Peptides against a protein of PDB entry 3S8F. Designs and how they scored, part 152

Target 1, 157 residues: chain A of PDB entry 3S8F
Amino acid sequence: VLTLFVAVPSLMTAFTVAASLEFAGRLRGGRGLFGWIRALPWDNPAFVAPVLGLLGFIPGGAGGIVNASFTLDYVVHNTAWVPGHFHLQVASLVTLTAMGSLYWLLPNLTGKPISDAQRRLGLAVVWLWFLGMMIMAVGLHWAGLLNVPRRAYIAQV
Target 2, 166 residues: chain B of PDB entry 3S8F
Amino acid sequence: DEHKAHKAILAYEKGWLAFSLAMLFVFIALIAYTLATHTAGVIPAGKLERVDPTTVRQEGPWADPAQAVVQTGPNQYTVYVLAFAFGYQPNPIEVPQGAEIVFKITSPDVIHGFHVEGTNINVEVLPGEVSTVRYTFKRPGEYRIICNQYCGLGHQNMFGTIVVKE

## One batch from the design tools (peptide; made by RFdiffusion4, then SolubleMPNN)

Design b2_p18_2_s3 (from b2_p18_2, 7 letters changed)
Fold by OpenDDE base, seed 3:
Structure b2_p18_2_s3 (fold): chain B 157 residues (1-157), chain C 166 residues (1-166), chain A 18 residues (1-18)
Amino acid sequence: as target 1 above (157 residues)
Amino acid sequence: as target 2 above (166 residues)
Amino acid sequence: SVAAFLAAALAEAARLLE
């Protein structure tokens, strides 16, 4: 039970970010329980990408608690569940944050703003990436629960 | 204005932190509930059992595959299994249906996996350590052992078989 | 739903531990 307190710093950080997003959305005119979400700059891939990463990190973080639990880890360890967890934590959050960072960094480095076409393409890329990652992650977690082994080309199911 | 914004941020943070703590307790409660209601399949962690990987092939219970299956009691067996590059010993492992089997698994070389299809047996095998797994096969037939920890060039072909006899 | 997934995962884990 005490082991799970390791999650406290991460949760504090995650929900601080969430608080910042809510504040930002409300500053942009959003009101009510969900209005602040709509007010966020969803037309900017530099914003959308890391936010999608955060969304993927939620189930990934929950899975982290599972993986850190001795008895539950016995079920999922070295099954397809594990790469499913990694693809949420690394290939979603980290990768999407990196992708989004480029949409901010490149215009600043070159001194030129991105074109509207580039912006739309960027949005398509990050949304498609997120969609693909979620499909794969769900599949891997599902396969893991069906006892599909990790690092094997063959499985009973 | 900056001070006002700071207070607003703190208010939101407090709300989200409270939610965070609540979720933490929910997760702990769910784990506790699972443990309380489903204890039959939990394999408790035992004391660390060590073995010398440099001599495990020459002496001791893993040395002779013909003597790997040891009857320890009525309808109880201990099976001493070596996972090595790239296979398992003995292979096949023959055990009776309905018997309680204690697998004692170790490695003479590198880390391997021991994943038995159709069962919840899934452990890593470390040189110098003995992995212990208890299982009762209810159905006769062949059960494939899969190495699910990368161990070298032949990893993908590292399979074993457990034959459960009626 | 994250909650629904967690519940399902726990249920499956519990089943596998039986």
Scores: peptide ipSAE 0.011, ipTM 0.766, DockQ to the pose 0.021
Fold by OpenDDE base, seed 5:
Formats: C-alpha cells, sequence, structure tokens
Structure b2_p18_2_s3 (fold): chain B 157 residues (1-157), chain C 166 residues (1-166), chain A 18 residues (1-18)
C-alpha cells in the first residue's frame, strides 16, 4: 500500500526529470525526437552517473510495484528476484548518484577541476559499474523467476 | 525568457505524460504475463489462523510428528508442519503422489521460511500464525524444504524433506 | 577491472582531498 502510494509522485518526478533533460538537450542544439539525447553532456561523469542510475531505476521501480502486489509477490517473494530489485535501486541508482555527486562535489570542495584523465577514468568507472549492475540484476531477476531462493546457498536450478 | 522556457518545459512534460501513460499499459501487460506464467501449482489460503507458539509443541495437531499427516479425504491430506531452529517436523514428510496436500505450517520459536524445491511452495512461517498452502505433487520423489528466511546461526543448514510416494 | 578502476578513482579522490 505504501509503495503504491509513493509510486505516483515518483513517476511524476521521473518524467519531469526526463522532460527537463529533453529541454536541456534541445537548448544544447539537439533536434528531432531523439537528437536531444545525443546533445546532453555525456562527456561528464557527474552527469552520466546519475542518469545511468535513473535508467536502472526504471525497471527497479516497476519491480517495486510487482513486489507490492500480493498476487505477484507470491511468485517472487524471498527469491533471487528481491535482491535483484535491491541492486537496481540501491547499488545502481543510489550508488551511481553518489558517485556522480562526487565528480561534482570534489572539484567544488577543493577548488580544483578534475583533469581530463580523471574525467575519462570517471566515465569508464560509471559505465562499467552500470553494465555490471545490469548484468547482475538481470541474472538475479531471472534466477528469481526460476524459483532460486533468497538467503540460501543452494538451489535446484 | 522565463515565460518562454516555462511554456517549452510544459510542452515536453505533456509529451512525457503521454509516454508515461503508454508505459503504464506496457507494465500492466508485463505484470499480467508474469502472473499468468509463474503462479500455477500452489493455492495459498487467505484466512488468518492463530496458534500459541509456547504450547504448540506440547498440545494440538503439531505436537506429535507421527500424527502430523492426517487423511481428510480419499485423496486429500492435511500435514501439520513445524518449522523450528533448526529444522522441520515431521522430517521426512511422507505423502502420496497425486493427493491434494494442505500444509499447515507454524513455528514455535522464530520466523522461518518454507520453500519447497521443485514447486512454487514458498511461504514465511511466523510464530503464532499458521501458514496454509495447498499443493498436489504430480511427480514422486524427494523434495527438499529450504529455509529462506534468516533464523539464526543454523539457518544455512536448515533443511527438510518431503517424500512423495507412488 | 571495475574494482581496479574504482580503486584508482578512490585513490585519486583521496589525493585531491589531501
Amino acid sequence: as target 1 above (157 residues)
Amino acid sequence: as target 2 above (166 residues)
Amino acid sequence: SVAAFLAAALAEAARLLE
């Protein structure tokens, strides 16, 4: 009930952010239905990290609704599905947002801009993190649907 | 400039709201698909049943493991199962193939899990509450019961067995 | 590896905070 209660405001926020990104992309010269995406600052890890986190949060949010539905939760509860959901929400969104925040915060705290090498390393880190999290999350969700139990070291499949 | 920007943002928001609505239907469809393909074989009970966890081992249908399997019909049984730290009783649980089995599961101590491999039986077991699940084993053999809710130092070793006889 | 990159990034961040 609580999950469903907060789901609507969260969705509204998500799509508002998307609208803001589109506007920003168009201001940066992007045109067309998807051209604004390419125009966003993908060379900045402070931007890329939280955006990737948001992308991971989309299926995670959908999973939250599944977990909150009594009929569907019966299928997935206490299976590997649940940690898959957690890793999308916490280890993806929260962690990537934190990582991205550091790429903005540290230069401001120290008064020193990050070097180009540091920027490139940051991009590599956040993209690889995202990729790894997506692989793991898909695997865990899949395993959960195959009835692999949570909190157990053994499974039939 | 602020007014112009505001109008532009609103236009994009309208588009994304439309997209949001479309995605809502997609998600509902996916949920329906998941429900249809992964819920067969187990019928959970919706009624609330309580029991005193402090006396469940001494009196009542859970007290004697030898009498835990009760035939309630020609091809129907009720099995009174205790999940405890750290195991299950009776163990093994012996039931016939093809019979409708109603599991009545409770705990005398802490919260446990009751996950039967090879089936979609997967419930949490709370002290003071009786979990009820109905299932029919179509294949004979041994089915392992796994505790999938942390219950203490012996959690990882907490297993049981259901033996389905031909 | 990701671990190596994270370690490098962490080390660099620590350097900047010194």
Scores: peptide ipSAE 0.025, ipTM 0.742, DockQ to the pose 0.076
Fold by OpenDDE base, seed 1:
Structure b2_p18_2_s3 (fold): chain B 157 residues (1-157), chain C 166 residues (1-166), chain A 18 residues (1-18)
Amino acid sequence: as target 1 above (157 residues)
Amino acid sequence: as target 2 above (166 residues)
Amino acid sequence: SVAAFLAAALAEAARLLE
């Protein structure tokens, strides 16, 4: 049980970011309990990418708690569950944040704004990346729960 | 204006922090629930047992695969298993159906895995440590042992077999 | 040499994959 307290700093960090998003959305005219979400700049890949990363990080973070718990880790350790967790944390959050950062950084460094075509392409890329990552992650977690071993090319199921 | 913004931000942060704490308690509750309802599915960990990986092949209960299966009581056995690059010893491991088997697993070289298909046996095997797993095979047949921890070039081919006899 | 090591590693891999 004490192991779960390690999640407190991470949760605090994650939800302070969420608080910032809510504040930003409300500043942009969003109203209601959830209306602020729609008000966020979903037309900007520099914004969408890291936010999608955060969304993937949610189940990944929950999985982190599972993986860190003595009793629950017994079920999932060294199964396909673990790489599923990794892909959410690294290939989703970290990678998408890097992608988003590039969409901000390159225009900033070059002094040239991205074209509308580049913007739309960027949106397509990050959304497709996110979708594919979620499908793969769900599959890996599911396989892990079925006791498919990690680092093995063969399994009973 | 700045004061109002600051107050608003704090309000949002407090709300989300409260939510985060609530979720933390939910996760704790889920763990508690799992412990309360699924204790039978969890094999208790034994005390840490140490061995010298440099001599484990030469002396001791792991040295002779022919002596690896030891009957310790009525319908009770201890099996001393070596996980090595790249296989298991003994192989196959032959045990009776319905017997309580205590696996004592260690490695003479690098870290390996010991994942038995069709069972909840899944442990890492560290040189210098003895992994202890207790299991009773209720169904006869062959159970494949899979190494699920990278151990070198032959890792992907590292398999063993447990034969459960009627 | 590194070349010899790689060659040996490949040979061993081939052996293991027979």
Scores: peptide ipSAE 0.000, ipTM 0.763, DockQ to the pose 0.013
Fold by OpenDDE base, seed 4:
Structure b2_p18_2_s3 (fold): chain B 157 residues (1-157), chain C 166 residues (1-166), chain A 18 residues (1-18)
Amino acid sequence: as target 1 above (157 residues)
Amino acid sequence: as target 2 above (166 residues)
Amino acid sequence: SVAAFLAAALAEAARLLE
C-alpha cells in the first residue's frame, strides 16, 4: 500500500500537464468543456508526438498502479501484461516524446524549418506509431489477463 | 500578462488535481477491495521465509525429492519444490485431487519462475527465499509448470509437470 | 471499446484472484 503513495506525485504531475494543455488550448481560442482540445496545434508533429505519448501513458500509468499493487500484481506478474505495460511507458511515451523533441530541436539547431512534406510525413509517422503501439499494448494486456506467460515461446492459450 | 496566465493555469490545475485525487482514491479503493476479498496464497513481504541456497540440496525438506510431498493433515499437503537450471524437482509432482496443497518453492542457483498452466499459481523463485503458494486442484490431470523468468541458456526449455490423481 | 475492455479486465482479474 505504501508503494501506492508514489501515485500521488505522479498523478499530480500528469494532470498538471493536462492543465497546461487546457490553458494552451483556451489561449488558442478553444471554448467549452472540450473545445480547447481541438484548438491545440494538431498540425505540428513536435506537439502531436508527445501528446500521443501522454495518451498512451494514461493506461500505462493505471497499469503501473496495478503492477505496484500487492494483490493485483499477483495476477499479472510475469505475464504478457508486463511487456504491454512497459511498451506503453517506454516505447510509447518516451519514444514519442523523443520523436517530437527531434521535430522541434533539429529545425532550431540547423536554423532550417521543416518543409510541409516533412511535416505531413512526421504526422503520419507518429500517428501510425501510436496506433501500432496501442494495438500491441491491448493485445499484450489481454493476453496477460488470459494468463499467457512472459518469456515463453509457448502458452496455455 | 504572465500574472493573469498563472492565475488561469492555477484554476485549471485545481480542477485536474481534484480529478487526480479522485482517481487515486478509486485505485486505492479497488486495491483495498481486492486485498480484503482475495488474499488466498498471498504472503506479506514481512513474513518472507529464508533458506540457505548453498545447502538446500544437501539438507532440509528440499534435499530428497522422494520426501518432497508431505502430508500435514487430513487432505492437506506441503510440497517442497526446487526450481533449478534447468528444471523442477520433484518432477512430476504428484498430488491428490481436492487436497489443499501448500507449495514451498526455492532455488539453489539463480532466479526462476514457477507458472502452473491452468491455475493462478505464478511466482518468482529467488535463491535464499521460499515462495509459498496455497492451491487446491479440483480437476485431475497434468498441469505444466513453465519458467517465466529468464534463468540462462536453457530457460526456454525449462518445464515441469504436476500430476493430480483422483 | 475502452470501457468494455476495462470491464472485461476487471472481471478476469476477479476470476483469477478467486
Scores: peptide ipSAE 0.007, ipTM 0.762, DockQ to the pose 0.023

Design b2_p18_3_s1 (from b2_p18_3, 12 letters changed)
Fold by OpenDDE base, seed 2:
Structure b2_p18_3_s1 (fold): chain B 157 residues (1-157), chain C 166 residues (1-166), chain A 18 residues (1-18)
Amino acid sequence: as target 1 above (157 residues)
Amino acid sequence: as target 2 above (166 residues)
Amino acid sequence: DWDERARALFELLKALLE
């Protein structure tokens, strides 16, 4: 009951956000089934960061259901699967959202706009961060399914 | 026009909600698949069992490591294991190949892990509770027990061994 | 194996409803 109580509303909320993005993209001139995606402001790290965080949150959310299930948790509990989940939820979603927030907040607080160089660097940082997190997360989940233990420095697989 | 915009976004929301529901079923299916393919080999055995962690070292089936392995049938054994800071007893645990082993694991001190390498045996061990796991070792050899729950300064070195004899 | 799949689904549902 608890798992569904959390999972269903969360999914609804997540895809409502996606709906908002579609609407925004179409307002920006995007057309067709996927054209609205390209119309979104991908040149702004304040936008890209949290969106990438949301993308990482998708598999992370599925993992949350797994971890919250007594039956499935039997398989993955205290394995590398768990930190893999955390890296998606915390190191991806939360961290990237924080990064995005800073890219918006700091210019406003300081009254100084970010330079083009800073913007480009920010985009690079966010994308590289996301890529690294996805690689790590996939590896950790894979290792977890192979029963690599959490909180152990060695494992025989 | 705000009204038109509102109606437009609602239309998108309806589509995405439908997609959301579809994805929910996809996730459930994937989880079910994972469950079906990765749960073999270890079977929970027994009901919730309690034990006094303050006396478990002194009396009862966990008190004497030399008596920890009990034959309960022709090809069945029960092994009473203590996970403690920082190790396991008995150590090594000696069991025959092909026998059905019921591990009864508890802790006298703090929460530990009981993860047997080369197997899918992986349970937490709580003081005051008995973890029960049923497993049959198909291959002879040594299987290392790893603690995968932080239990103190010696956690990283907390290991045991199961020796499966031919 | 359909039986195993069905069982897995059933167990999942039970777990989700706990």
Scores: peptide ipSAE 0.000, ipTM 0.728, DockQ to the pose 0.028
Fold by OpenDDE base, seed 5:
Structure b2_p18_3_s1 (fold): chain B 157 residues (1-157), chain C 166 residues (1-166), chain A 18 residues (1-18)
Amino acid sequence: as target 1 above (157 residues)
Amino acid sequence: as target 2 above (166 residues)
Amino acid sequence: DWDERARALFELLKALLE
């Protein structure tokens, strides 16, 4: 019940961020339903990281609602599903947001802008991290649905 | 200029908020659908039942593993199971095929898991609390019990077996 | 007061990162 109540303001916040992104993209010349997405600064790891985190947070948030459901939680509780959920929420959103924050914070604190090489490396790191997290998360959720237990090294499947 | 910018921002926010609301209804509908169609076989939560973990080994229905399986009806059994560091008792648990089995599970020491492979039985076992699960084994064979809650150094080796006889 | 505190924190962080 509590989770469901918290889900409402969380979703509102998420979509407010999306609104800001759309506005920014359109200001940058993006047009149409999806053109604004392409217009966003995808060359900046400080931008890409938290956005990818948000994307990972979407299925994680949906999973949170599932986990909060009495009957649905019975299916997934203490299975590999749970670690999958945690990795989306913490290792994806929180971690990527932290990574993105560093790409903004350090240059501003030191007064030294990042080099082009550092920028490119940052993009690679963020995308690879996201890819790895998605693979692991999908695998864990899938395994959980197959009744693979959490905190066990063996499973029937 | 500032007013125009604010108005534009609000317009997009309003649109996304509307979308958000729509998605909320979709999620609620999906949950409702799932609850309506996928509740069969879900083990209902039982009443809160308490026991003294310090005496559960000495007295009561869990005290003697040889008496753990109790026939309560023509095709009904109650099995009193202890999850402890690091195993289960009785072990193996022997039950007949096709019988309705009520598991009464508790712990004398720390929190454990009770996950029976090949079944939907998956509960946490708390000291001082009795977990009740109901299941009917339709196929004979051996079913492994796995502890899926960390309970100490021997957690990874904590297994039990349910033997379903024809 | 808040601005001063924020500035102080910023300066401290900057000093620690130099």
Scores: peptide ipSAE 0.000, ipTM 0.734, DockQ to the pose 0.015
Fold by OpenDDE base, seed 4:
Structure b2_p18_3_s1 (fold): chain B 157 residues (1-157), chain C 166 residues (1-166), chain A 18 residues (1-18)
Amino acid sequence: as target 1 above (157 residues)
Amino acid sequence: as target 2 above (166 residues)
Amino acid sequence: DWDERARALFELLKALLE
């Protein structure tokens, strides 16, 4: 029970970030309940990457609650579920945030803006990475629920 | 200005918090609905029990694999299992079909896993602690035990077998 | 096995919510 309270600050952070995104979108001319999303700078890989990371973090966070639950962890512990969670949290959020940070940092450090070709390539890389990670994560979670063990090379399924 | 922006952000935060609460209720409702329409058995975990890993091989219920399976009542057994580098004792574990089995698992060396394929038995085994799992095998046959916690160079080859007899 | 595991998960959820 106490462990689940750790989820509260994390959720608050997530909502704060979401609020910041909404504010930014509305500043960019977005209107309505969802129009602000479209107004966000989706042409900038430095923006898209961490946002996609955040999207991956949502199911990862839900899984975190499951993993942190004493009773629910009994079902998923040391199954493929756990690597699935890690890949969402680390290989999606952290990695994509790092990628996005580089898309911003390197041009600023070098004083040279990224070319349009580099920008487009960056967008492609980030989206493809996200897609691949989602496929992998869903597969791992699914396998975990099917009782595929972690750290084993064999399974019945 | 920055002050206005902060106020606006705060308003959005309140909105998102409200949304989160709404979603919480939705999820609770969905869980409640699912629980109302679907039922399953719960496998309770045993109480924390301690054991000395340095003597567990020499004395006590884990010391003799021939005496590892103990009948505790009508159609009830306790099985004392050691997970060690790199295997399980006893191996195979022989139990009757339909009997309630209480596994008491510990380790004399390092942390291991005890994952029984075809079942929901999946626990970590810590030296100095006894993992207790209750299970009833409804189907006869062989069930493979897999170590799913890295325990050394031989981890990938660490297997056991439970034989359920009619 | 999948159904059993899923059912077990929901029962654990029930236990968690109680």
Scores: peptide ipSAE 0.013, ipTM 0.760, DockQ to the pose 0.024
Fold by OpenDDE base, seed 3:
Structure b2_p18_3_s1 (fold): chain B 157 residues (1-157), chain C 166 residues (1-166), chain A 18 residues (1-18)
Amino acid sequence: as target 1 above (157 residues)
Amino acid sequence: as target 2 above (166 residues)
Amino acid sequence: DWDERARALFELLKALLE
């Protein structure tokens, strides 16, 4: 039995999404190794939100492998590392995807496009959320590596 | 047009898929390398030891806190610890500095945590199972035991102390 | 020592894949 083989479908999915993004960027006129990234619609919060979620999911996914590893899990289990992982997976990817979905869904349901002010506000919210989550995640992972316990209000560090 | 787009997508997918698989192997290799170079602190799984949580308080090595610390050899001790709602026994746990301590930890009620500050001791304690942790305290002083697994209304106040004597 | 390390790494990889 290959324990880590479970990561294969997830990686396949993740990189398929990446392939789709590259394709989309190139369709929008992006060229070169990185030019397609700049060509993506970064002015649309419905796009930016899930993409930022994906970016957060990368270290989170790596952490998932760590957490699933017997020997490495011994180091991080029930420390602040674990909630750090959760905040990357749920509070970043899932939440940002939901936010992005909302930015798409509401205009479509109402039949009215969002105003420019709403768009800018949406972008601000998404980026600030991502920034906050990254800061929190780094802090939690760092604390976890310092053996700060999970589910405790006090720690000797 | 759709066919061309489909072919293009497939080409990108194939490239990224290959990259994905390569990265998977790289990650596994890195983990293996890390384990090979950083072997300190890794505790392999021991033999599963079971106890009856309904009788562990009445009979056996956990029944009397006064007899919880047992010298098993020169500079070697076994400490039978109960994690319960909401505390640890014995409390404090007194052990000598420099001795090899084998903690045998179990629970009579619900799942608890056993996290010793200042050490790498961090295990979950399941009713019906005995958690075994081996550690040598090099520095004298007090080490706080923290429950890091939610166990009820008093979880946040569930603490113990290990006193290491010179 | 390189061969020994390589073998050890291989064994670790196998163990991780189990």
Scores: peptide ipSAE 0.000, ipTM 0.761, DockQ to the pose 0.028

